# Peptides against a protein of PDB entry 4IGA, part 44

Target 1, 116 residues: chain A of PDB entry 4IGA
Amino acid sequence: KRVLIVDDAAFMRMMLKDIITKAGYEVAGEATNGREAVEKYKELKPDIVTMDITMPEMNGIDAIKEIMKIDPNAKIIVCSAMGQQAMVIEAIKAGAKDFIVKPFQPSRVVEALNKV

## One batch from the design tools (peptide; made by RFdiffusion4, then SolubleMPNN)

Design b1_p16_4_s3 (from b1_p16_4, 9 letters changed)
Fold by OpenDDE base, seed 2:
Structure b1_p16_4_s3 (fold): chain B 116 residues (1-116), chain A 16 residues (1-16)
Amino acid sequence: as target 1 above (116 residues)
Amino acid sequence: MEEYAKKIYEENLKEQ
């Protein structure tokens, strides 16, 4: 399965890439903001998306909503430092399948990838 | 939907 990694931080994209590839998944591509995420989703049609929330141009919640308009069956896993209850509820309501709080254990990401 | 999100939140708290 192919994963689109969305995060404005290069180091976080690198970390997720390492976890994803070691788990036997392929990285379809990367995006650095919500607008790029929507564009890359259209282009690459990944099987799974890892989505940051706090990003310039377009935040992760808005990106989730736009991706869900494109593909109501999209499999989106949020990865964010903003683990507040209200944010988790908002992300799931927007269409995310899971929500991982930063900092995270690699095993948590792998479990999410395997379950979505 | 909201109940599921609350479960995720609660489980995340345990993992942190």
Scores: peptide ipSAE 0.536, ipTM 0.919, DockQ to the pose 0.908
Fold by OpenDDE base, seed 3:
Structure b1_p16_4_s3 (fold): chain B 116 residues (1-116), chain A 16 residues (1-16)
Amino acid sequence: as target 1 above (116 residues)
Amino acid sequence: MEEYAKKIYEENLKEQ
């Protein structure tokens, strides 16, 4: 399966790329903001998306909503430092399948990838 | 849906 990695931080994208590839998944591509994420989703047709929330241009919640309009079966895993209960509820309401809080263990990401 | 989100939140707290 192919994963689109969405995060404005280059270090975080690199970390997720390492976890994803070691788990036997392929990285379809990367996006640095929510607008780019929507465009890359259309272009690459990934099987799974890892989605940051706090990004310039377009935040992760809005990106989730736009991707769900394109593909109601999209498999989106949120990965964010904003782990407040209200934020988790909002992300799941928008269409996300899971929510991982930063900092995270690699095993938590792998479990999410395997379950979506 | 909200119940599922609350479960995720609570499990994440345990992981931290």
Scores: peptide ipSAE 0.528, ipTM 0.916, DockQ to the pose 0.904
Fold by OpenDDE base, seed 4:
Structure b1_p16_4_s3 (fold): chain B 116 residues (1-116), chain A 16 residues (1-16)
Amino acid sequence: as target 1 above (116 residues)
Amino acid sequence: MEEYAKKIYEENLKEQ
């Protein structure tokens, strides 16, 4: 399966890329904000998306909503430092399948990838 | 939906 990685932090994208690749998934591409995420989703048609929340240009919640309009079957896993209950509810309501709080263990990401 | 989100939240708290 192919994964689109969305995070404004280069270090976080690198970390996720390592985890995803070592778990036997392919990295379809990367996006640095929610607008790029929507564009890359249309272009690459990935099987899974890892989505940050706090990004410039377009935040992760809005990106989830836009991707779900394009593909109601999209498989989106949120990875965010914003682990408040209200934010988790908002992300799931928007269409995310899971929500991983930063900092996270690699095993948590792999489990999420395998379940969606 | 909210119950599922709350479950995820609670599980995340256990891992932190």
Scores: peptide ipSAE 0.534, ipTM 0.918, DockQ to the pose 0.908
Fold by OpenDDE base, seed 1:
Structure b1_p16_4_s3 (fold): chain B 116 residues (1-116), chain A 16 residues (1-16)
Amino acid sequence: as target 1 above (116 residues)
Amino acid sequence: MEEYAKKIYEENLKEQ
């Protein structure tokens, strides 16, 4: 399966890339904001998306909603420092399949990848 | 849906 990694932080994208590839998944590409995420989803047609929430241009919640309009079967895993209950509810309502709080363990990401 | 989100939230609390 191919994964689109969405995060404004280069460090976080690098970390996720390492986890994803070591778990046997392919990295389809990267995006640095919600607008790029929507564009890259259309372009790359990934199987899975890892989605940050707090990003410039367009936040992760709005990106999830736009991706779900394009593909109602999209498999989106949120990875965010904003782990409040209200935010988790909002992300799942928007269409996310899982929500991982930063900082996270690699095993948590792998579990999410395997289950979506 | 909200129940599932709550479950995810509670599970994440245990991992932190």
Scores: peptide ipSAE 0.526, ipTM 0.916, DockQ to the pose 0.904

Design b1_p16_4_s4 (from b1_p16_4, 7 letters changed)
Fold by OpenDDE base, seed 2:
Formats: sequence, C-alpha cells, structure tokens
Structure b1_p16_4_s4 (fold): chain B 116 residues (1-116), chain A 16 residues (1-16)
Amino acid sequence: as target 1 above (116 residues)
Amino acid sequence: AEEKALKLYEENLKEK
C-alpha cells in the first residue's frame, strides 16, 4: 500500500517515512500543508494518508474534509500533537479513521496503518 | 463518530 505523508515539519515527515517504509509500505509522496495534501491526494491517489493538524495555508481538519469530498473511502490517520478530546472528535467527525498523538511510538503508527 | 473518537482518545491516553 502507498502512503501520502502530510506534515509541515520536515523532520516529522522523515520520521514517518522511515516508520512507513520499515513496515513494508510505500511512500506515495509528501505534503507540507493541507492544500498540498489535497492536491497530492488527487494526483497520487494514495491508499493511506497520515495527516498533521496544525499546518499553514490549510489545517489538517479542512484537508481531511476536502479529501473526503474527493474520495469518501479515503483512509486517513491523523498524527498530531493536538491530542485534546475535542480535536480527536473533530478529526474523526471529519472522516479520519484513527488519531495518533505526538509524540508516538513507531509501533502505534504501524498498528494504525495495518488497521485502516 | 463521537463514540469512536472518545474511544480512540482514551486508548491514546492509556498508551502514554
């Protein structure tokens, strides 16, 4: 399966890329904000998306909503430091399948990838 | 959706 990694932090994208590839998944591409995420989703049609929340241009919640308009069957895993209950609810309501709070262990990401 | 979110939230808290 191919994964689109969305995060405004280069370090985080690198970390996720390492975890994803070691888990046997392919990285379809990367996006640095919500707008890019939507564009890349259209272009790459990845199987899974890892989505940050706090990003410039367009936040992750809005990106989730836009991606869900494009593909109602999109498999989106949120990875965010904003792990408040309200944010988790908002992300799931928007269409996310899982929510991983930063900092996280690689195993948590792998579990999410395998479950969606 | 909210029920699922609450469950995930609680699970995340337990893992940390």
Scores: peptide ipSAE 0.324, ipTM 0.832, DockQ to the pose 0.892
Fold by OpenDDE base, seed 4:
Parts: C-alpha cells; structure tokens; sequence
Structure b1_p16_4_s4 (fold): chain B 116 residues (1-116), chain A 16 residues (1-16)
C-alpha cells in the first residue's frame, strides 16, 4: 500500500517515512500543508494518508474534509500533538479513521496502518 | 462517529 505523508515539519515527515517504509509500505509522496495534501491526493491517489492538524495555509481538519469530498473511501490517519477530546471528535467527524497523539511510538503508527 | 472519537481519545490518554 502507498502512503501520503502530510506534515509541515520536515523532521516529522522523515520519521514517518522511516516507520512507514520499515513496516513494508511505500511512500507515495509528501505534503507540507493542507492545500498540498489535497492536490497530492488527487495526483497520487494514495491508499492511506497520515495527516497533521496544525499546518499553515490549510489545517488538517479542512484537508480531511476536502479529501473526503474527492474520495469518500479515503483512509486517513491523523498524527497530531493536539490530542484534546474536542479535536479528536472533530477529526473523526470529518472522516479520519484513526487519531495518533504526538509523541508516539512507531508501533502505534504501524498498528494504525495495518487496521485502516 | 462521536462515540468512536471518544474511545480513541480515552485510549490515547491511557497510552501516555
């Protein structure tokens, strides 16, 4: 399966790329904000998306909503430091399948990838 | 959806 990694932090994208590839998944591409995420989703048509929430230009919640309009079957895993109840609810209502709070263990990401 | 979110929230809290 191919994964689109969305996060404005280069370090985080690097970390996720390492986890994803070691778990046997392919990295379809990367995006640094919500607008790029939507465009990359259209272009690459990945199987899974890891989505940050706090990003410039367009946040992750809005990106989730836009991607869900494009593909109602999109498999989006949120990875965010914003683990408050309200944020988790908002992300799931928007269409996310899972919500991983930063900092996280690699095993948590792998589990999410395998279950979506 | 909200019930699922609440469960995920609780699970995340337990992991920390």
Amino acid sequence: as target 1 above (116 residues)
Amino acid sequence: AEEKALKLYEENLKEK
Scores: peptide ipSAE 0.337, ipTM 0.838, DockQ to the pose 0.914
Fold by OpenDDE base, seed 1:
Structure b1_p16_4_s4 (fold): chain B 116 residues (1-116), chain A 16 residues (1-16)
Amino acid sequence: as target 1 above (116 residues)
Amino acid sequence: AEEKALKLYEENLKEK
């Protein structure tokens, strides 16, 4: 399966890329904000998306909503430092399948990838 | 959806 990694932090994208590839998945591409994420989703048609929330240009919640309009079957895993209950609810209502709070362990990400 | 979110929230808390 191919994964689109969305995060404004280069370090985080690198970390996720390593986890994803070691787990046997392919990285379809990367995006640095929500607007780019939507465009990359259209272009790459990945199987899974890892989505940050706090990003410039367009936040992750809005990106999730836009991607779900494009593909109602999109598999989106949120990875965010904003782990408040209200945020988790908002992300899941928007269409996310899972929500991982930063900092996270690699095994948590792998499990999410395998289950969505 | 809200129920699922609450479960995920609780699960995240447990893992930390």
Scores: peptide ipSAE 0.298, ipTM 0.818, DockQ to the pose 0.899
Fold by OpenDDE base, seed 5:
Structure b1_p16_4_s4 (fold): chain B 116 residues (1-116), chain A 16 residues (1-16)
Amino acid sequence: as target 1 above (116 residues)
Amino acid sequence: AEEKALKLYEENLKEK
């Protein structure tokens, strides 16, 4: 399966890429903000999306909502430092399938990938 | 949706 990695931090994208590839998944592409994420989703039609929340241009919640309009069956895993209960609820309501709080263990990401 | 979110929140707390 192909994964679109969305995070404004280059080091985080690198880390996720390493985890994703070692787990046997393919990286479809990367996005650095929510607007780019929506564009890349349209272009690449990935099987899974890892989504950051706090990003410039467009935040992750809005990106999730827009992607869900494009593909109601989109598989989105949120990966964010903002693990507050309210944020988790907002992300899931928007359409996310999972929510991983930073910092995370690689195994947590792999489990999420395998389960969505 | 909220119920699922609460479960995920609790799970994340346990992992930390």
Scores: peptide ipSAE 0.352, ipTM 0.845, DockQ to the pose 0.905; fails the geometry check

Design b1_p16_5_s1 (from b1_p16_5 with S1P T3S Q8E E12K)
Fold by OpenDDE base, seed 3:
Structure b1_p16_5_s1 (fold): chain B 116 residues (1-116), chain A 16 residues (1-16)
Amino acid sequence: as target 1 above (116 residues)
Amino acid sequence: PLSEEEIEEIIKEIEE
């Protein structure tokens, strides 16, 4: 399966790329904000998306909503430092399949990838 | 989507 990595932090994208690759998944591409995420989803048609929340241009919640309009069957895993109950509920309502709070263990990401 | 149990576990994680 192919994964689109969305995060405005270069070091976080690198970390996720390492985890995803070692878990046997392919990295389809990367995006640095919500607008790029929507564009890359259309272009790459990935199987899974890892989605940050706090990003410039367009935040992760809005990106989830836009991607779900394009593909109601999209598999989106949120990965965010915004560890608030309200944010978790909002992401799930928007269409996210899982929510991972930063900082995280690599095994948590692998579990999410395997489940969606 | 996440089950009620999974949501509860996530909530526990963010409250720790």
Scores: peptide ipSAE 0.154, ipTM 0.758, DockQ to the pose 0.096; fails the geometry check
Fold by OpenDDE base, seed 5:
Structure b1_p16_5_s1 (fold): chain B 116 residues (1-116), chain A 16 residues (1-16)
Amino acid sequence: as target 1 above (116 residues)
Amino acid sequence: PLSEEEIEEIIKEIEE
């Protein structure tokens, strides 16, 4: 399966790319903000999306909503430093299939990838 | 989507 990685931090994208590839998945591409995420989803048609929340241009919640309009069956895993209950609920309501809090263990990401 | 149990587990791991 192919994964679109969305995060404004280059280091985080690198880390996720390493985890994703070592787990046997392919990286479809990367996006640095919510607007790019929506555009890349249309372009790449990935199987899975890892989504940051706090990003410039467009935040992750809005990106999830827009992607769900494009593909109601989208598989989106949130990966965020925002560790608030309200944020988890908001992400799930938007359409996220999982929510991973930073800092995370690689195994947590792999579990999410395998489950969606 | 996440089950109630899965949401509960996530909530246990986060602040607030």
Scores: peptide ipSAE 0.153, ipTM 0.759, DockQ to the pose 0.102
Fold by OpenDDE base, seed 4:
Structure b1_p16_5_s1 (fold): chain B 116 residues (1-116), chain A 16 residues (1-16)
Amino acid sequence: as target 1 above (116 residues)
Amino acid sequence: PLSEEEIEEIIKEIEE
């Protein structure tokens, strides 16, 4: 399966790329904000998306909503430091399939990838 | 989508 990594932090994208590839998945591409995420989703048609929430230009919640309009079957895993109950609920309502709170262990990401 | 139980588990993890 191919994964689109969305996060404004280069370090986080690098970390996720390492986890994803070591788990046997392919990185379809990367996006640094919600607008790029939507465009990359259209272009790359990835199987899975890892989505940050706090990003410039367009936040992750809005990106989830836009991607779900494009593909109602999109598999989006949120990876965010914004670990509040309200945020989790909002992300799920938007269409996210999982929510991983930063900081996280690689095993948690792998588990999410395997579940969606 | 996540089940209600899964959401509750995530919330618990956050609050721990």
Scores: peptide ipSAE 0.139, ipTM 0.751, DockQ to the pose 0.097
Fold by OpenDDE base, seed 2:
Structure b1_p16_5_s1 (fold): chain B 116 residues (1-116), chain A 16 residues (1-16)
Amino acid sequence: as target 1 above (116 residues)
Amino acid sequence: PLSEEEIEEIIKEIEE
């Protein structure tokens, strides 16, 4: 399966790329903000998306909503430092399949990838 | 989508 990695932090994208690759998945591409995420989703049609929340241009919640308009069956895993109950609920309502709080262990990401 | 139970588990992890 191919994964689109969305995060404004280069370090985080690199970390996720390592985890995703070691887990046997392919990295379809990367996006640095919500607008780019939507564009990349249209272009790459990934099987899974890892989605940051706090990003410039467009935040992750809005990106989830836009991607869900494009593909109601999109598999989106949120990875965010903003781990409040309200944020989790908002992300799930927007269409996310899982929510991972930063900082996270690689195993948690792998479990999410395998489950969605 | 996550079940209510799965959401509760995530929330539990956050609050711990």
Scores: peptide ipSAE 0.154, ipTM 0.760, DockQ to the pose 0.098

Design b1_p16_5_s2 (from b1_p16_5, 7 letters changed)
Fold by OpenDDE base, seed 4:
Structure b1_p16_5_s2 (fold): chain B 116 residues (1-116), chain A 16 residues (1-16)
Amino acid sequence: as target 1 above (116 residues)
Amino acid sequence: PLSDEEIEKIIEEIKK
């Protein structure tokens, strides 16, 4: 399966890319904000999206909503910082399938990838 | 703040 990684932090994208590839998944692409995420989803049609919440230009919640308009069956895993409980709930309401709290262990990411 | 477990419970409720 192919994964679109969405996070404004280069280090976080690198970490996720390493985890995803070592788990046997393919990285379809990367996005650094919600607008790019929507655009890349349209272009790449990934199987799974890892979605950061707090991003410039467009946040993860709005990106989820837009992606769900494009593909109601989108498989989106939210990656959220500690203290963003309300945002995680909103992300789930918007259509996200799972959530991962930062900082996370690689096994938690793999678990989420395998289950969506 | 809610624990991860509490969030999971809320999520499960929302998904019903």
Scores: peptide ipSAE 0.023, ipTM 0.575, DockQ to the pose 0.499
Fold by OpenDDE base, seed 2:
Structure b1_p16_5_s2 (fold): chain B 116 residues (1-116), chain A 16 residues (1-16)
Amino acid sequence: as target 1 above (116 residues)
Amino acid sequence: PLSDEEIEKIIEEIKK
């Protein structure tokens, strides 16, 4: 399966790329903001998306909503430092399948990838 | 921050 990694932090994208690759998945591409995420989803048609929330241009919640308009069956896993109940609820209602709080353990990401 | 267990419960409740 191919994964689109969305995060404005280069370090976080590199970290996720390492985890995803070691877990046997392919990295389809990367996006640095919500607008780019939507564009890359259209272009790459990834199987899974890891989505940051706090990003410039367009935040992760809005990106989730736009991707869900493109593909109602999109598999989106949120990875965010904003681990409040309200944010989890908002992300899931927008269409996300899971929510991972930063900082996270690699095993948590792998479990999410395998489950969605 | 919420635990993984708490997040799972929230997800289950929303998707119910």
Scores: peptide ipSAE 0.649, ipTM 0.937, DockQ to the pose 0.917
Fold by OpenDDE base, seed 3:
Structure b1_p16_5_s2 (fold): chain B 116 residues (1-116), chain A 16 residues (1-16)
Amino acid sequence: as target 1 above (116 residues)
Amino acid sequence: PLSDEEIEKIIEEIKK
């Protein structure tokens, strides 16, 4: 399966790329904000998306909503430092399948990838 | 910050 990695932090994208690749998944591409995420989703048609929340231009919640309009069957895993109850609820209601709080263990990401 | 277990509970409640 192919994964689109969305995060404004280069070091985080690198970390996720390492985890995803070692787990046997392919990295379809990367996006640095919500607008790029929506564009890349349409272009690459990935199987799974890892989605940051706090990003410039367009935040992750809005990106989730836009991607779900394009593909109601999209498989989105949120990865965010904003591990508050309200944020988790908002992300899941928007269409995300899982929510991973930063900092995280690599095994947590792998579990999410395998379950969506 | 919420634990993975707490998040799982929230997700399960929303999916009901």
Scores: peptide ipSAE 0.747, ipTM 0.956, DockQ to the pose 0.921
Fold by OpenDDE base, seed 1:
Structure b1_p16_5_s2 (fold): chain B 116 residues (1-116), chain A 16 residues (1-16)
Amino acid sequence: as target 1 above (116 residues)
Amino acid sequence: PLSDEEIEKIIEEIKK
């Protein structure tokens, strides 16, 4: 399966890339904000998306909503440092399949990838 | 702010 990694932090994208690749998945591509995420989703048609929330240009929640309009079957895993009840609820209601709080264990990411 | 464990519980409940 191919994964699109969305995060404005280069370090975080690198970290996720390593985890994803070691878990046997392919990295389809990367995006640095929500608008780019939507564009890359259309272009790459990945099987899974890891989605940051706090990003410039367009935040992750809005990106989730736009991607779900394009593909109601999209498999989106949120990865965010913003761990509050309201945001978790909002992300899931927007269509995310899972929510991972930063900092996270690699095993948590792998578990999410395997279950979506 | 909620703890990571509390967030995980919320996630599990809402995913049901």
Scores: peptide ipSAE 0.025, ipTM 0.570, DockQ to the pose 0.483

Design b1_p16_5_s3 (from b1_p16_5 with T3S Q8E E12K E16K)
Fold by OpenDDE base, seed 4:
Structure b1_p16_5_s3 (fold): chain B 116 residues (1-116), chain A 16 residues (1-16)
Amino acid sequence: as target 1 above (116 residues)
Amino acid sequence: SLSEEEIEEIIKEIEK
């Protein structure tokens, strides 16, 4: 399966890329903000998306909503430091399939990838 | 999608 990695932090994208690749998945591409995420989703049609929340231009919640308009079957895993209850609920309502709180262990990401 | 139970587990994790 192919994964689109969305995070404004280069280090985080690198970390996720390593985890995803070692788990046997392919990295379809990367996005640095919500607007780019939506555009890359349209272009790449990835199987899975890892989505940060706090990003410039467009946040992750809005990106989830836009992607769900494009593909109601999108598989989006949120990876965010913004793990308050309200944010988790909002992400799920928007369409997220899982929510991983930063900092996380690689195994947590792998579990999410395997389950969506 | 996350089940109610899974959501609760995530919330518990956050509250720690």
Scores: peptide ipSAE 0.098, ipTM 0.698, DockQ to the pose 0.097
Fold by OpenDDE base, seed 5:
Structure b1_p16_5_s3 (fold): chain B 116 residues (1-116), chain A 16 residues (1-16)
Amino acid sequence: as target 1 above (116 residues)
Amino acid sequence: SLSEEEIEEIIKEIEK
C-alpha cells in the first residue's frame, strides 16, 4: 500500500518515511500543509494518509474534511502533538480512522497502518 | 474508524 505523508516538519516526515518504509509500505509522496495534502491526494490517490494537525495555509482538520469530500473511503491516520481530548474527537468527527499522539513509538504507527 | 473503546484507550494514554 502507498502512503501520503503530511507534516510541516521535515524531520517528522523523515521519521515517518523511515517507519513506513521499514514496515513494508511505499511512500506515495509528501505534503507540507493541508492545501498541498488535498492536492497530492487528488494527484497520487494514495491508499493511506498520515496527517499532522498544526500546519500553515490549511490545518489538518480542514484537510481531512476536504479529502473526505473527494474520497469518503479515505484512510487517514492523524499524527499530532495536540493530544487534547477535544482534538481527538474533532479529528474522528472529521473522518480520521486513528489518532497518534506525539511523541510516539514506531510500533504505534505500524499498528495503525496495519489496521486501517 | 476507531471504536468507542479504542477512543477511550487513546484518551487514557493522553492523560497518562
Scores: peptide ipSAE 0.125, ipTM 0.735, DockQ to the pose 0.097
Fold by OpenDDE base, seed 2:
Structure b1_p16_5_s3 (fold): chain B 116 residues (1-116), chain A 16 residues (1-16)
Amino acid sequence: as target 1 above (116 residues)
Amino acid sequence: SLSEEEIEEIIKEIEK
């Protein structure tokens, strides 16, 4: 399966890329904001998306909503430092399949990838 | 932040 990694932090994208690759998945591409995420989803048609929330241009919640308009069956895993109950609920309502709070262990990401 | 268990519980509730 191919994964689109969305995060404005280069370090976080690198970290996720390492985890995803070691878990046997392919990295389809990267996006640094919500607008790029939507564009890359259209272009790459990834199987899974890891989605940051706090990003410039367009935040992760709005990106989830736009991706779900494109593909109602999109598999989106949120990875965010904002692990408040309200944010989790908002992400799930937008269409996310899982929510991972930063900082996270690699095993948590792998479990999410395997379950979506 | 929420624990993994709390997140799972929230997800299950929303998906009902």
Scores: peptide ipSAE 0.074, ipTM 0.688, DockQ to the pose 0.983
Fold by OpenDDE base, seed 3:
Structure b1_p16_5_s3 (fold): chain B 116 residues (1-116), chain A 16 residues (1-16)
Amino acid sequence: as target 1 above (116 residues)
Amino acid sequence: SLSEEEIEEIIKEIEK
C-alpha cells in the first residue's frame, strides 16, 4: 500500500518515511500543508494518509474534510501533538480512522497502518 | 496529551 505523508515539519516527514518504509509500505509522496495534501491526494491517489493538524495555509481538520469530499473511503490517520479530547473528537467527526499523539512509538504508527 | 488508552476509549464512545 502507498502512503501520503502530510506534515509541515521536515524532520517529522523524515521520521514517518522511515517508519512507513521499514514496515513494508511505499511512500506515495509528501505534503507540507493542508492545501498540498488535498492536491497530492487527487494526484497520487494514495491508499493511506498520515495527517498533521497544525499546519500553515490549511490545517489538518479542514484537509480531512476536503479529502473526504473527494473520496468518502479515504483512510486517514492523524498524527498530532494536540492530543486533547476535543481535537480527537473533531478529527473523528471529520472522517479520520485513527489518532496518534506525538511523541509516538514507531509500533503505534505500524499498528494504525495495518488496521485502517 | 491523552494516552493511547484514553484515545481508544474516546474513539469507542464516538463510534458505538
Scores: peptide ipSAE 0.076, ipTM 0.685, DockQ to the pose 0.824

Design b1_p16_5_s4 (from b1_p16_5, 6 letters changed)
Fold by OpenDDE base, seed 4:
Structure b1_p16_5_s4 (fold): chain B 116 residues (1-116), chain A 16 residues (1-16)
Amino acid sequence: as target 1 above (116 residues)
Amino acid sequence: PLSDEEIEKIIKEIEE
């Protein structure tokens, strides 16, 4: 399966790329904000998206909503430091399939990838 | 931040 990695932090994208590839998945591409995420989803049609929340231009929640308009079957895993209840609920209501709080262990990401 | 267990509880609550 192919994964689109969305995070404004280059280090985080690198970390996720390493985890994803070592787990046997392919990185379809990367996005650095919500607008790019939507554009890349349209372009690449990935199987899975890892989605940061706090990003410039467009946040992850809005990106989830827009991607779900494009593909109601999108598989989006949120990876965010903002793991408060309200944010989790908002992400799930927007269409996210899982929510991973930063900092996380690689195994947690792999489990999420395997389950969606 | 919420634990994975807490998140799962929230997810289940919303999906019910």
Scores: peptide ipSAE 0.087, ipTM 0.676, DockQ to the pose 0.958
Fold by OpenDDE base, seed 3:
Structure b1_p16_5_s4 (fold): chain B 116 residues (1-116), chain A 16 residues (1-16)
Amino acid sequence: as target 1 above (116 residues)
Amino acid sequence: PLSDEEIEKIIKEIEE
């Protein structure tokens, strides 16, 4: 399966890329904000998306909503430092399949990838 | 921040 990585932090994208590839998945591409995420989703048609929340231009919640309009069957895993109840609820309501709080263990990401 | 266990509880409650 192919994964689109969305995060404004280069070091985080690198970390996720390492985890994803070691787990046997392919990295379809990367996006640095919500607007790019929507564009890349249409372009690359990935199987899974890892989605940051706090990003410039367009945040992750809005990006989830836009992607779900394009593909109601999208598989989106949120990865965020904002691990508040309200944020989890908002992400799930928007259409996310899972929510991972930063900092995280690589095994948590792998589990999410395997279950969505 | 919420633990994985706490998140799982929240998700379960929403999906019920």
Scores: peptide ipSAE 0.117, ipTM 0.719, DockQ to the pose 0.834
Fold by OpenDDE base, seed 2:
Structure b1_p16_5_s4 (fold): chain B 116 residues (1-116), chain A 16 residues (1-16)
Amino acid sequence: as target 1 above (116 residues)
Amino acid sequence: PLSDEEIEKIIKEIEE
């Protein structure tokens, strides 16, 4: 399966890329904001998306909503430092399949990838 | 932040 990694932090994208690759998945591409995420989803048609929330241009919640308009069957895993109940609920209502709070253990990401 | 267990409970509640 191919994964699109969305995060404005280069370090976080590198970290996720390492985890995803070691877990046997392919990295389809990367996006640094919500607008790029939507564009890359259209271009790459990834199987899974890891989605940050706090990003410039367009935040992760809005990106989820736009991707769900493109593909109602999109598999989106949120990965965010904003681990409040309200944010989790908002992300799930937008269409996310899982929510991972930063900082996280690699095993949590792998479990999410395998489950969605 | 929420624990994984708390997140799972919330997810299940929303999906019901």
Scores: peptide ipSAE 0.122, ipTM 0.728, DockQ to the pose 0.920
Fold by OpenDDE base, seed 1:
Structure b1_p16_5_s4 (fold): chain B 116 residues (1-116), chain A 16 residues (1-16)
Amino acid sequence: as target 1 above (116 residues)
Amino acid sequence: PLSDEEIEKIIKEIEE
């Protein structure tokens, strides 16, 4: 399966890339904000998306909503430092399949990838 | 931040 990694932090994208690759998945591409995420989703048609929330240009919640309009079957895993209950609920209502709070362990990401 | 367990419970409640 191919994964699109969305995060404005280069370090975080690198970390996720390592985790995803070691878990046997392929990295389809990367995006640094919500607008790029939507564009890359259309272009790459990934199987899974890891989505940051706090990003410039367009936040992750809005990106989730736009991607779900394009593909109602999209598999989106949120990875965010903002693990408030309200944010989790908002992300899930938008269409996310899972929510991982930063900082996280690699095993948590792998588990999410395998379940969606 | 919420624990993984708390998050999973919230997810389950919303999906039901």
Scores: peptide ipSAE 0.133, ipTM 0.732, DockQ to the pose 0.927

